# Peptides against a protein of PDB entry 5OOQ: the designs that were tried, part 2

Target 1, 227 residues: chain A of PDB entry 5OOQ
Amino acid sequence: YREDVRQVVTHPANALSFLQPGRLVEISVNGKDNYGWGAVVDFAKRINKRNPSAVYTDHESYIVNVVVNTMYIDSPVNLLKPFNPTLPEGIRPAEEGEKSICAVIPITLDSIKSIGNLRLYMPKDIRASGQKETVGKSLREVNRRFPDGIPVLDPVKNMKIEDEDFLKLMKKIDVLNTKLSSNPLTNSMRLEELYGKYSRKHDLHEDMKQLKRKISESQAVIQLDDL

## One batch from the design tools (peptide; aimed at target 1 N117)

Design b1_p21_6_s1 (made by RFdiffusion4, then SolubleMPNN; its pose is not in this set)
Fold by OpenDDE base, seed 3:
Structure b1_p21_6_s1 (fold): chain B 227 residues (1-227), chain A 21 residues (1-21)
Amino acid sequence: as target 1 above (227 residues)
Amino acid sequence: MKLDYVENEYITEEEKKILDE
C-alpha cells in the first residue's frame, strides 16, 4: 500500500507542483541506495538528445536535481552528469562508519520516497563553492530537529489529491492501520486507471513550462527585493 | 543554528515552533 501511495504521490501530475527549489524529498535510488532527505534544486523534463522519440514512463519522464549530504566521500562525483539520472558506478550513499559529502545528484520521480512539507532556502548558485555544504548543514539541522522523521506532505490535505480511487486507497490504508488487518489489497489495477486519468487530464509538458515560469518569476522578484 | 527555511502553508504551527528554535 505504501508503494501504491508513493506511485500516486510521485506522479508528475501531483509531484511537480511541489518540487520547488528547496523542497525536501526523501530519496531512494534503485530501491537500495537510500540517500535520506535531500533538497530540490530544480527539475526538467527528461529529453533524450540522441533519441528524441524515446518514451519514458511517467515516473521516469522528469529529472530532479537534489542536494544530498549523504554521498559517500569516495564516490566519483566528478562523473555525475547534470540531468542524467543514470548514475555512474560507485555513486552511492555512505554506509555506517563511512564519511559523507554533499552532492547534487539527478534523480527521477521514481526515486522519490516522500515529499516533505519543508522547503529550505536554496542558494541561487548551488554549484558555487560552499553552497551545497550550506544546504547540507541545514539538512542535518532539520534531521536533528525532527528525530522521528521529517514531516511529509499530506497527499489529500496538502497535495489535494482528490481522485476517488486514491481516496479509497487512503481510506483502506487507514482502516488497515487501525484494524491491523493483513488483507493485501491488490491496487495495481486502480493505479493504472489513475495514471490513465492523469495522462488524459493533464498536459504535463505545459504544466512544467508554467511551473518553470512561475519559479523564474519568483526568483526574479526576490532578486529585485535584494537590490 | 538558525534554520533558514521558506515559510509555506503546509507547515503546521507546531512544526514552525520546532523550526524556529
Scores: peptide ipSAE 0.603, ipTM 0.948, DockQ to the pose 0.643
OpenDDE base, seeds 1, 2, 4, 5: peptide ipSAE 0.595, 0.032, 0.596, 0.581; ipTM 0.945, 0.563, 0.945, 0.944

Design b1_p21_7_s1 (made by RFdiffusion4, then SolubleMPNN; its pose is not in this set)
Fold by OpenDDE base, seed 2:
Structure b1_p21_7_s1 (fold): chain B 227 residues (1-227), chain A 21 residues (1-21)
Amino acid sequence: as target 1 above (227 residues)
Amino acid sequence: MEELKKELEKLKEKIEELEKE
């Protein structure tokens, strides 16, 4: 159920508007490499120059560059490519007792565990000497200030996800969390159905939005040609 | 101009199809 909420929250249509520079995000790469809380540098639509026909899932269709302060010191960070979310071998968070460094890593939306309700100051040139370390210090300070965890964006109150199917999903999750639901299996099947409906509605809405934009652009061009 | 008008019509039809789903 938490995964279902994560899928909705990290969907491009919901997440991208909150991935401003400095936004805190909790990062887990490939479900195993936990970098903890990082800060968003920027994001871009994923483009495969080698295979332009590559179709990505919605959650893999964008690359988010994030500053982390938990990179293992001996990781081959020089091999990192800003728009390649396939991380080189040896790129991993520091384990207990290991030294860490600050790094900018490219991740997919699927690697976002949660989106924080906080933004750090993000330097204009994160590649400049010492800038990553400055962000790293800010990340440490935030973690110090929030020992119980960094506040997460509320999907309804903050992200304003008002979709009826999503609200039903959230209500079901709340019921499950309170152990008021008698049959977890029946609830899981219904959650999958609700998520499926939400995902479809969302995809349709995004398609409509893109089409409306194209229509507006085309109409503007036609009006300019008639002048 | 005619090609752009045709493209606009196709886009409008696609929106109408999406609104019916």
Scores: peptide ipSAE 0.028, ipTM 0.573, DockQ to the pose 0.058
OpenDDE base, seeds 1, 3, 4, 5: peptide ipSAE 0.026, 0.026, 0.026, 0.027; ipTM 0.580, 0.591, 0.584, 0.592

Design b1_p21_7_s3 (made by RFdiffusion4, then SolubleMPNN; its pose is not in this set)
Fold by OpenDDE base, seed 4:
Structure b1_p21_7_s3 (fold): chain B 227 residues (1-227), chain A 21 residues (1-21)
Amino acid sequence: as target 1 above (227 residues)
Amino acid sequence: KKEIEEELKKLKEKIEELKKE
């Protein structure tokens, strides 16, 4: 269901009007490379100069250039080509403990996990010296201000998606999220119950250990009296 | 000696009860 919502939200008919310069987007390339939240530079229709008759899916028909601050420092960023969403080998986000740098990467709409309800100031020339790093600092500051996550655009209230089937889907997701939010309470209650059972087992084990010690002490006293 | 043996028996029974819980 979440994927179905993502497909609708990231469709060109809905997404493009919200991909203004500075718009925050959450980026996952090829479903595995999570760059986190980046900022939109611009977008363009995908053109294949080698094969002008190439037909792309709706979600692959546009290229979005985004600033990310999570690029692995040793990634071959010099091989990145504007408006080419086929990323060179070695282009990846930094893992835990690795150093990261700011980069502009071209992505497809399919690589957008979510669209944020916030916009950063985007410099006119992002390729000028120091401009990517300025946006990178702004991204870090936004992440610091929103530790629980950046606000996502509401598909209905903000994006004005009024499709009846979509509204039904959203209602189902809300019910599932409510069940999933009630399930963390039931799971927390189950965790509390499991923790209670674990704690009781631990206490029983400690009681057994103490009893075994007392048995050993009593046996030692009996052996001393028999000497 | 007999009192200590009886206490030991009670402690062993209590351990067996705790193992069944």
Scores: peptide ipSAE 0.028, ipTM 0.651, DockQ to the pose 0.055
OpenDDE base, seeds 1, 2, 3, 5: peptide ipSAE 0.031, 0.027, 0.025, 0.026; ipTM 0.655, 0.605, 0.613, 0.597; seeds 1, 3 fail the geometry check

## One batch from the design tools (peptide; made by RFdiffusion4, then SolubleMPNN; aimed at target 1 L118 R119; its pose is not in this set)

Design b1_p22_6_s1
Fold by OpenDDE base, seed 5:
Structure b1_p22_6_s1 (fold): chain B 227 residues (1-227), chain A 22 residues (1-22)
Amino acid sequence: as target 1 above (227 residues)
Amino acid sequence: MKLKFVLDEYITEEEKKILTSP
């Protein structure tokens, strides 16, 4: 059921409006490379210049650039291509005992495990020298302050996902968190129906334009004291 | 090092306290 919730939450119709600069997201690439919590830089619709007719799934149709502080130090980060979520060989998170560095990686929505309640104040130019490291330090501090995990956005209260089937799913999970039974197959078919409804209701291109306008809105910043 | 957060409607008062605690 967690995967079912993730699929709904990370659908473009729901996720994009919460992928503002600095939004914390938990990252897992290809279900195996766990980068932990990173910070959103920006996102764009995925365009294949070589094959303009390429059709992507909804969860693969956008590229999210995220700062991670868990990149293996010897990863070939110089081979990273902007807006290419197909990561070069050797791009991976650091394992236990390995040194890590900060990097900006392009990911798909499908690589987002969770969307956090928190937004970092992001540097204006993340590509400038030292800026990624600043974000990386902030991520470390957040992780230190939330040892039990960074709080996740409430899909209903915060994200305002009001789909009846989703609400039923959430209720089932609440009940099952008490009973630990997962039926992933039954929920997957229902998710496809939900996605079909979302794709029909939302022009993703228009939604993205509206979102870009909202991202430019001035928000108050909380500055924490130096620790 | 100054830790800065964007204040939005999603951060709770409890989370703010955790973030501002020494």
Scores: peptide ipSAE 0.492, ipTM 0.927, DockQ to the pose 0.578
OpenDDE base, seeds 1, 2, 3, 4: peptide ipSAE 0.481, 0.484, 0.470, 0.491; ipTM 0.923, 0.922, 0.920, 0.925; seed 1 fails the geometry check

## One batch from the design tools (peptide; aimed at target 1 S17 N117 L153)

Design b1_p24_1_s1 (made by RFdiffusion4, then SolubleMPNN; its pose is not in this set)
Fold by OpenDDE base, seed 4:
Structure b1_p24_1_s1 (fold): chain B 227 residues (1-227), chain A 24 residues (1-24)
Amino acid sequence: as target 1 above (227 residues)
Amino acid sequence: MIGTYRELTDEELEELREEYKKKL
């Protein structure tokens, strides 16, 4: 059930409006590499220049750049490529007793475990010398101030996810948290239908955005020709 | 200046959602 909620929350139709610079997100890469809470730098739609016809899943269709302060010190961070979520070998979080450094990691939406209701003030140029370390200090301070965990966005109250099937899922989770007895399998079948609704919504929004861009570009060209 | 953090109010979250919708 938690995974089902995560899939809905991290879907582009829901998540992108909350991925402002400085937004805190909890990061787990490939289900094994837990970086903890990081800060969003920016995001972009995933475009493969070598294969423009590449089709990505909804959760892999965007790349989010995040600052983490838990990167293993001997990780080959210099091999990290902006907007390439395929991480080089050896890129991992520090284990207990290992030293960590700050790094900017490109991740997919699928690597977001949770979206926090906290936002950091971000430097204008995070790639400038010392800026990522400043964000890293802020992340440490946040973790110190919230020992019980960073507050997570409420999917219904904060994110305004009002889909009836999702609300039913949330109610079932609440009931399960009170009563251990309900079968998780019956809820997963409705998740596919729910994802289909979100995918359609996302596609419509992206189509509108692309149309607006084309209109703006056409208007800009007209203005240049009229000058 | 330790980068200030803040918890966003429901009103601020709504404003951010509206701003995002206008950009779509």
Scores: peptide ipSAE 0.307, ipTM 0.846, DockQ to the pose 0.555
OpenDDE base, seeds 1, 2, 3, 5: peptide ipSAE 0.193, 0.184, 0.063, 0.094; ipTM 0.681, 0.648, 0.576, 0.594; seeds 2, 3 fail the geometry check

Design b1_p24_1_s2 (made by RFdiffusion4, then SolubleMPNN; its pose is not in this set)
Fold by OpenDDE base, seed 4:
Structure b1_p24_1_s2 (fold): chain B 227 residues (1-227), chain A 24 residues (1-24)
Amino acid sequence: as target 1 above (227 residues)
Amino acid sequence: MIGTYRELTDEELEELMKEYEEKL
């Protein structure tokens, strides 16, 4: 059920309007490489210049560039290509006892574990010397200020996901959190139908979400303490 | 120092809208 919610939340029709510069996102690459919370730099539609006919899944159809502060120090970060989510061999988070560095990594929407209800004010040029490290310090400070975890966007209240099947899924999760007894098997089939609805509405929803993003960027945020 | 922002709650948005309506 958590994965099912994640798939809906990270769908382009829902996620893109909340991937403004500085948005905090929790990152897990290939379900194994946990980078923790990073900050969004930008995103773009995935375009394969070598194979323009390449078809990507909805969750692989966009690339999000994120600053992380958990990159293993000996990772070949110089081999990272902007807007290429196929990470070079050896690109991984630091393990316990290893030193980490700040890096900008390109990820797919499928690599987003959660979207935070926080945004950092991002430098204009994140590629300038010392700017990634500044963001990295702010990420550490955020984690210090939120020891119980960074607040996650509410899919209904904040993201305004009003799909009836999704609302039913959320209610089932709430009931399951209270009652361990209901069979998990029946809900997987309805998710494919739900994703099929999102995919078909993607273009119209993208325009609506771009408008919502512009509104959110201008008016729908409150400033917290400077980091 | 990098400013940190969050999304407004529905309650905070309603209050802001009320303040805006009072100024009109």
Scores: peptide ipSAE 0.161, ipTM 0.641, DockQ to the pose 0.244
OpenDDE base, seeds 1, 2, 3, 5: peptide ipSAE 0.110, 0.081, 0.061, 0.047; ipTM 0.623, 0.569, 0.562, 0.484; seed 3 fails the geometry check

Design b1_p24_1_s4 (made by RFdiffusion4, then SolubleMPNN; its pose is not in this set)
Fold by OpenDDE base, seed 3:
Structure b1_p24_1_s4 (fold): chain B 227 residues (1-227), chain A 24 residues (1-24)
Amino acid sequence: as target 1 above (227 residues)
Amino acid sequence: MIGTYRELSDEEIEKLIKEYEAKK
């Protein structure tokens, strides 16, 4: 059920409007490489220049660039390609006892474990020397301030996911956390139906989502200039 | 250290959208 919720939350129709610069997201790449909380730089629709006809799943159709502060120090970060979510061999988070560095990595929506209810004021040019490290320091400070974990966006209250089946799923999760009685297979089938609905809604409401994003980004920039 | 802030509420965003649309 948690995975089902994650799939809905990270669907483009829901997630993109909350992936403003500085948005905190919890990152897990390929289900094994946990980078912890990172900060969104930007995102773009995934385009394969070599194969323009390539069709991606909804969760793989966008690339999100994120700053992480948990990159293993000896990772070949110089081999990272902007907007290429296929990470080079050796790109991994630092393990316990290993040193880490700050890096910008391209990820898919499917690599987002959680979307935080916090944003950082991002540097204007993250590629400038020392800017990634500045973000990295801020990430450490946020983690220090929230020892019980960074607050996650509420899918209903914050993200306004109002689909009836999703609401039912959320209720079931709340109940299952107490009663373990619901059939996971039935929920998975309903989730697929929800994905189909969200894909259609995204096409119809994409302009509104983009507008919401642009407004939010503009406000973040204005606030930064006022500080 | 760069500042940290919370996301605007949906109500605030909707208000801004309306204001933006009214200015176009």
Scores: peptide ipSAE 0.127, ipTM 0.629, DockQ to the pose 0.278
OpenDDE base, seeds 1, 2, 4, 5: peptide ipSAE 0.115, 0.000, 0.102, 0.005; ipTM 0.642, 0.257, 0.596, 0.253; seeds 1, 2, 5 fail the geometry check

Design b1_p24_7 (made by RFdiffusion4)
Pose (drawn by RFdiffusion4):
Structure b1_p24_7 (pose): chain A 225 residues (1-48, 51-227), chain P 24 residues (1-24)
Amino acid sequence: YREDVRQVVTHPANALSFLQPGRLVEISVNGKDNYGWGAVVDFAKRINNPSAVYTDHESYIVNVVVNTMYIDSPVNLLKPFNPTLPEGIRPAEEGEKSICAVIPITLDSIKSIGNLRLYMPKDIRASGQKETVGKSLREVNRRFPDGIPVLDPVKNMKIEDEDFLKLMKKIDVLNTKLSSNPLTNSMRLEELYGKYSRKHDLHEDMKQLKRKISESQAVIQLDDL
Amino acid sequence: EEELEERLEEGEELAEEFDEIIKP
């Protein structure tokens, strides 16, 4: 349900109103590369010189400044409105140095929208400007070690559509349902949950393999035939 | 483009109620 709410928030109708310059966002592009918290510089509509149609979330491209880019990542390959990050551009690993950079992203690559925003120079492309902004991101990350506060989707973003409100209530119901479980006030919860989640991943992982073996035992494209 | 500008102006007005501008 939380992932369902994220899509409602990041949809261009609601998200674009709060994508002012300097807006803080948590960037997780394609659910794989997590660049941490960054600052939005600008955004524009995506125009495919083939006029291809795009999904609502991919319909727009946002340039954001990050401070967790891998230092040897080849940034010279980036095109201004191409959100497909070339192979080799990745977030710095846990033991590798980082460098401030600007990357393009679609809206689907935003994990959360912050209530804070930075002061940014007019030309982020200017010399040393992207570096200076990266210093500010380092400070915000220190004052807020546990995380940056998110925007409230109803109170702040004024999202009042009825279907969305039922979705928010569905979450509150499951939370109070979770808070009423005997294990909520238990010490072994992290241990048992992890022990179970590992067994569950295997079950789902094994089920994936179990089906592949059976379909391949028989002829391959007999069904296609 | 005009509708987007209007939405940004409305969002700017709402943002004045809660945003903090963090300066270096």

Design b1_p24_7_s2 (made by RFdiffusion4, then SolubleMPNN; from b1_p24_7, 9 letters changed)
Fold by OpenDDE base, seed 2:
Structure b1_p24_7_s2 (fold): chain B 227 residues (1-227), chain A 24 residues (1-24)
Amino acid sequence: as target 1 above (227 residues)
Amino acid sequence: DEELAKKLAEGAELAKKFEEIIKP
């Protein structure tokens, strides 16, 4: 059920508006590499230059660059490529007792465990000497200030996900979480179906918004040409 | 100008179709 909520929260239609520079996000790459809380640098739509026809899932369709302060010190960070979420071998978080460094890593939306209700100051040039380390210090300070955990964005209150289908999904998740005693498989399938419907609806809404913008832009150009 | 108007009209029709799909 937590995974189902995560899928909704990290969907591009919901997440992207909250991935401003400095936004805190909790990062897990490939379900095993936990970097903890990082800070968003920027994001972009995933483009495969080698295969322009590549179709990505919604959760893989964007790349988010994040500053982490938990990168293993001997990781080959020089091999990191901006906007390439396929991390080189050896890129991993530091284990217990290992030293860590600050790094900017490209991740997919699927690698976001949670979105924090906090934003750090993000330097304009994160590639400049010492800037990643400055953000790393800020991350440490935030973790120190929030020993019980960094506050997570509330999907309804903070993210303003007021869509009726989402609210129904959340209610069902809550009911299922409380009724965890009944057939987990049936509940998961129903949640997947509901999520699928939600995702489709949101995709259509985004397409509509884009179309409306294009129409408005075209009308503005026509008005300028008629002047 | 006519091509832009056609594209605008097509876009508006598409937008209406999307609204009809989303409303239920």
Scores: peptide ipSAE 0.020, ipTM 0.352, DockQ to the pose 0.014
OpenDDE base, seeds 1, 3, 4, 5: peptide ipSAE 0.000, 0.014, 0.000, 0.019; ipTM 0.241, 0.348, 0.226, 0.346; seeds 1, 3 fail the geometry check

Design b1_p24_7_s4 (made by RFdiffusion4, then SolubleMPNN; from b1_p24_7 with E1D R7K E9K L14R E16K D19E)
Fold by OpenDDE base, seed 5:
Structure b1_p24_7_s4 (fold): chain B 227 residues (1-227), chain A 24 residues (1-24)
Amino acid sequence: as target 1 above (227 residues)
Amino acid sequence: DEELEEKLKEGEERAKEFEEIIKP
């Protein structure tokens, strides 16, 4: 169920409005590399210059640049390419007992585990010397202030996700959290179906918006040629 | 992208009700 909620929360239709500079996000890359809480720098739509026809999933269609303070010190951070979410080999979080450094890494929305209620004040130029480290200090201070975890955005109250299927999902999760005895597996399959429907509906809605925009642009061009 | 900037502004306005900004 947590994954199903995560899929809805991290969908572009919901997440992008909350990825302001300094927004805290919990990061897990490829389900293996947990960087903990980082701070959003910026985001952009993913563009493949080599393959312009590349179709990405909704969760892979945007690249988010985030500051993390948990990068392994000997990671080849110089090989990081802005807006390339395919991280070089050796880019990983520090393990227990290893030293860490601050780094800016490009991630997909799929690598966001949670979106926090907190936002850091971000330097204007995060790439300037010492600025990443300043953000890193702020991240450490936040972790110190919130030992029980950083407050996560409420999908309904804060994010205003009004999808009826999602609301039903949240109610079911609440019931399941209160009723620890019900088989979590049967409900996860239903959530995946609900998300599949949600994703398809959103894709259709975005496609319709894009189509309407293209039609309006084409009509505007035709009207300009007729004047 | 103007649409993305608008989304961020809308989100920022909405977030003012519940977000906490942590200063360095």
Scores: peptide ipSAE 0.462, ipTM 0.923, DockQ to the pose 0.628
OpenDDE base, seeds 1, 2, 3, 4: peptide ipSAE 0.441, 0.449, 0.446, 0.453; ipTM 0.917, 0.922, 0.918, 0.921; seeds 2, 4 fail the geometry check

## One batch from the design tools (peptide; aimed at target 1 S17 Q20 N117 L153)

Design b1_p26_2_s1 (made by RFdiffusion4, then SolubleMPNN; its pose is not in this set)
Fold by OpenDDE base, seed 5:
Structure b1_p26_2_s1 (fold): chain B 227 residues (1-227), chain A 26 residues (1-26)
Amino acid sequence: as target 1 above (227 residues)
Amino acid sequence: EVEKLLEELEKEIAELLEELREEAEK
């Protein structure tokens, strides 16, 4: 269901009007490279100069330039080509324990995981010295202010998506979420606590069985000694 | 379902404790 919602939200007919400079977007390239939240610089229709007749899918038909602050420091960022979403080998987010830098990367709409309900101030010349780092600092501050996650645009309330099938899907998701939230077992902390209690009770049960066996064995030995 | 399992286990433990008490009084 989440992927279905993402496909509708990231469709050009819906997404482009919300990809203003500074708009926060959550980025996942090729379903593997998660850059986290970045900020939109600009977007343009994808043009293949070598094959002007090339037809792209709707989700691949636009290139979005985004500032990320999670680029691996040793990534070959100098090999990045403007408006080329095919990233060079070695372009990846920093892993745990690695240092990261700010970079502008070109992505397709298909690489947008979610669109945030926040906009940063975007410098007019992001390529000027120090400007990417300024945006990077702003991204860090936003992440600090929203430890539970950056608010996502509501597809219906904010994006005004009025497709009937989509609305039905959203209603179904809402019903499912309500059912899941009403189930005390869906709370991960409660589930872990319950599992811990279950495990302890199980151990106690086994201990009691062993104790009962020992008592029975002791009684049998006493009976043998009394015979 | 986990809560039900916990309740069942609690009941079994209570029964075992009662059996042990009865055997000790014997």
Scores: peptide ipSAE 0.011, ipTM 0.393, DockQ to the pose 0.006
OpenDDE base, seeds 1, 2, 3, 4: peptide ipSAE 0.010, 0.005, 0.011, 0.006; ipTM 0.336, 0.309, 0.315, 0.307; seeds 1, 3, 4 fail the geometry check

Design b1_p26_2_s2 (made by RFdiffusion4, then SolubleMPNN; its pose is not in this set)
Fold by OpenDDE base, seed 3:
Structure b1_p26_2_s2 (fold): chain B 227 residues (1-227), chain A 26 residues (1-26)
Amino acid sequence: as target 1 above (227 residues)
Amino acid sequence: SIEELLKELEEEIAEELEELERLAKE
């Protein structure tokens, strides 16, 4: 049941509108590398310049850049390639007793375990000296303030995933993505069109949220800037 | 309204998916 909810929550149609800069997300790469809670820098549609005909699943079709403070100190972070979610060998979280550092890593939506109901202040230039460490300190402070766990977005109350037809649509998309593996070229064009529509839906949802915020302050995102 | 536009978009996506499913079964 929890995995089914995760699949719905992390689908582009639902997740992207909540991946604003500073949004907290819980990260697990390849089902084994748990980085804990990180902060979103930005996201972009996944484009393979070497293979433009590459087809990705919905959960692998976007790259999310996140700041983590749990990177193993001896990880080859210099080998990280922007917008490449295939991490180099040796990139892993620190184990118990090991030292960690702050890093920006590219991940897919499938690597998100949960989306938090909190946002950190995200510096405009995260690559500037000392900026990722500042975010790292903020992450530590948040974890300290929430010993029982960081609040997770409610799929119904916060994300407003209520439409049964939409859920059915998502299931159909998943089925199609599985079947589309048989005709990659025609399927890639159709997937791009669908993602275009999802992007438009995302923009409309964001506009709606902005309007609702103007109406009710209770819907405002909790910002943790004074940590 | 924004809500109407969202509904129209969802309906359009649903119709497109149904067409894709029909094509995949052929």
Scores: peptide ipSAE 0.017, ipTM 0.352, DockQ to the pose 0.015
OpenDDE base, seeds 1, 2, 4, 5: peptide ipSAE 0.017, 0.017, 0.019, 0.017; ipTM 0.371, 0.377, 0.423, 0.388; seeds 1, 2, 4, 5 fail the geometry check

Design b1_p26_3_s1 (made by RFdiffusion4, then SolubleMPNN; its pose is not in this set)
Fold by OpenDDE base, seed 5:
Structure b1_p26_3_s1 (fold): chain B 227 residues (1-227), chain A 26 residues (1-26)
Amino acid sequence: as target 1 above (227 residues)
Amino acid sequence: EEEELRSKIHELTDEELEELLKKAKE
């Protein structure tokens, strides 16, 4: 259920408006590399210059640059390429007992585990000497202040996700969380079905918006040509 | 330096943070 909610929350239609500079996000790369809470630097639509026809999933269609303070000290951070979410081999979070450093890593929306209801003050130039470390110190302080965890954005109250199917999903999750005694398999299947319906509906709406935009652009071009 | 760091940590007031903490614990 948490994954289903995560999929909705991290969808571009919902997440991008909350990925302002300094926004705290919990990061898990490839489901294995947990960097903990990081701070958003910026984001951009993923463009493949070599293959412009490359089709990315919605969750892979944007790249988010984030500052983390948990990078393993011996990671080849110099090999990191801006806006390339395919991380070089050896880029990993520090394990227990290992030293960590601050780094900016490019991630996809799919690597966001949670979006925090907090924003750090971000320096204008994060690449300037000492700025990453400053953000790193701030991250440590935030973690210290929130020992029980950083507050997460409420999908409904804060993110204003008002989609009826999503609300039903959330209610179902709440019911399932309260009824942990009910067969988790049946609940998971129903949740997947609801998410599937929501995803399809969302895709259709986005397609409609894109079509409307294309039509509008085409009309604008026609008007420009008539002028 | 610590006070400066505290002021730079978040754009939220301490009261707002406390409210968020309360909500996160619920």
Scores: peptide ipSAE 0.015, ipTM 0.305, DockQ to the pose 0.212
OpenDDE base, seeds 1, 2, 3, 4: peptide ipSAE 0.322, 0.042, 0.000, 0.000; ipTM 0.843, 0.514, 0.254, 0.287; seeds 1, 2, 4 fail the geometry check

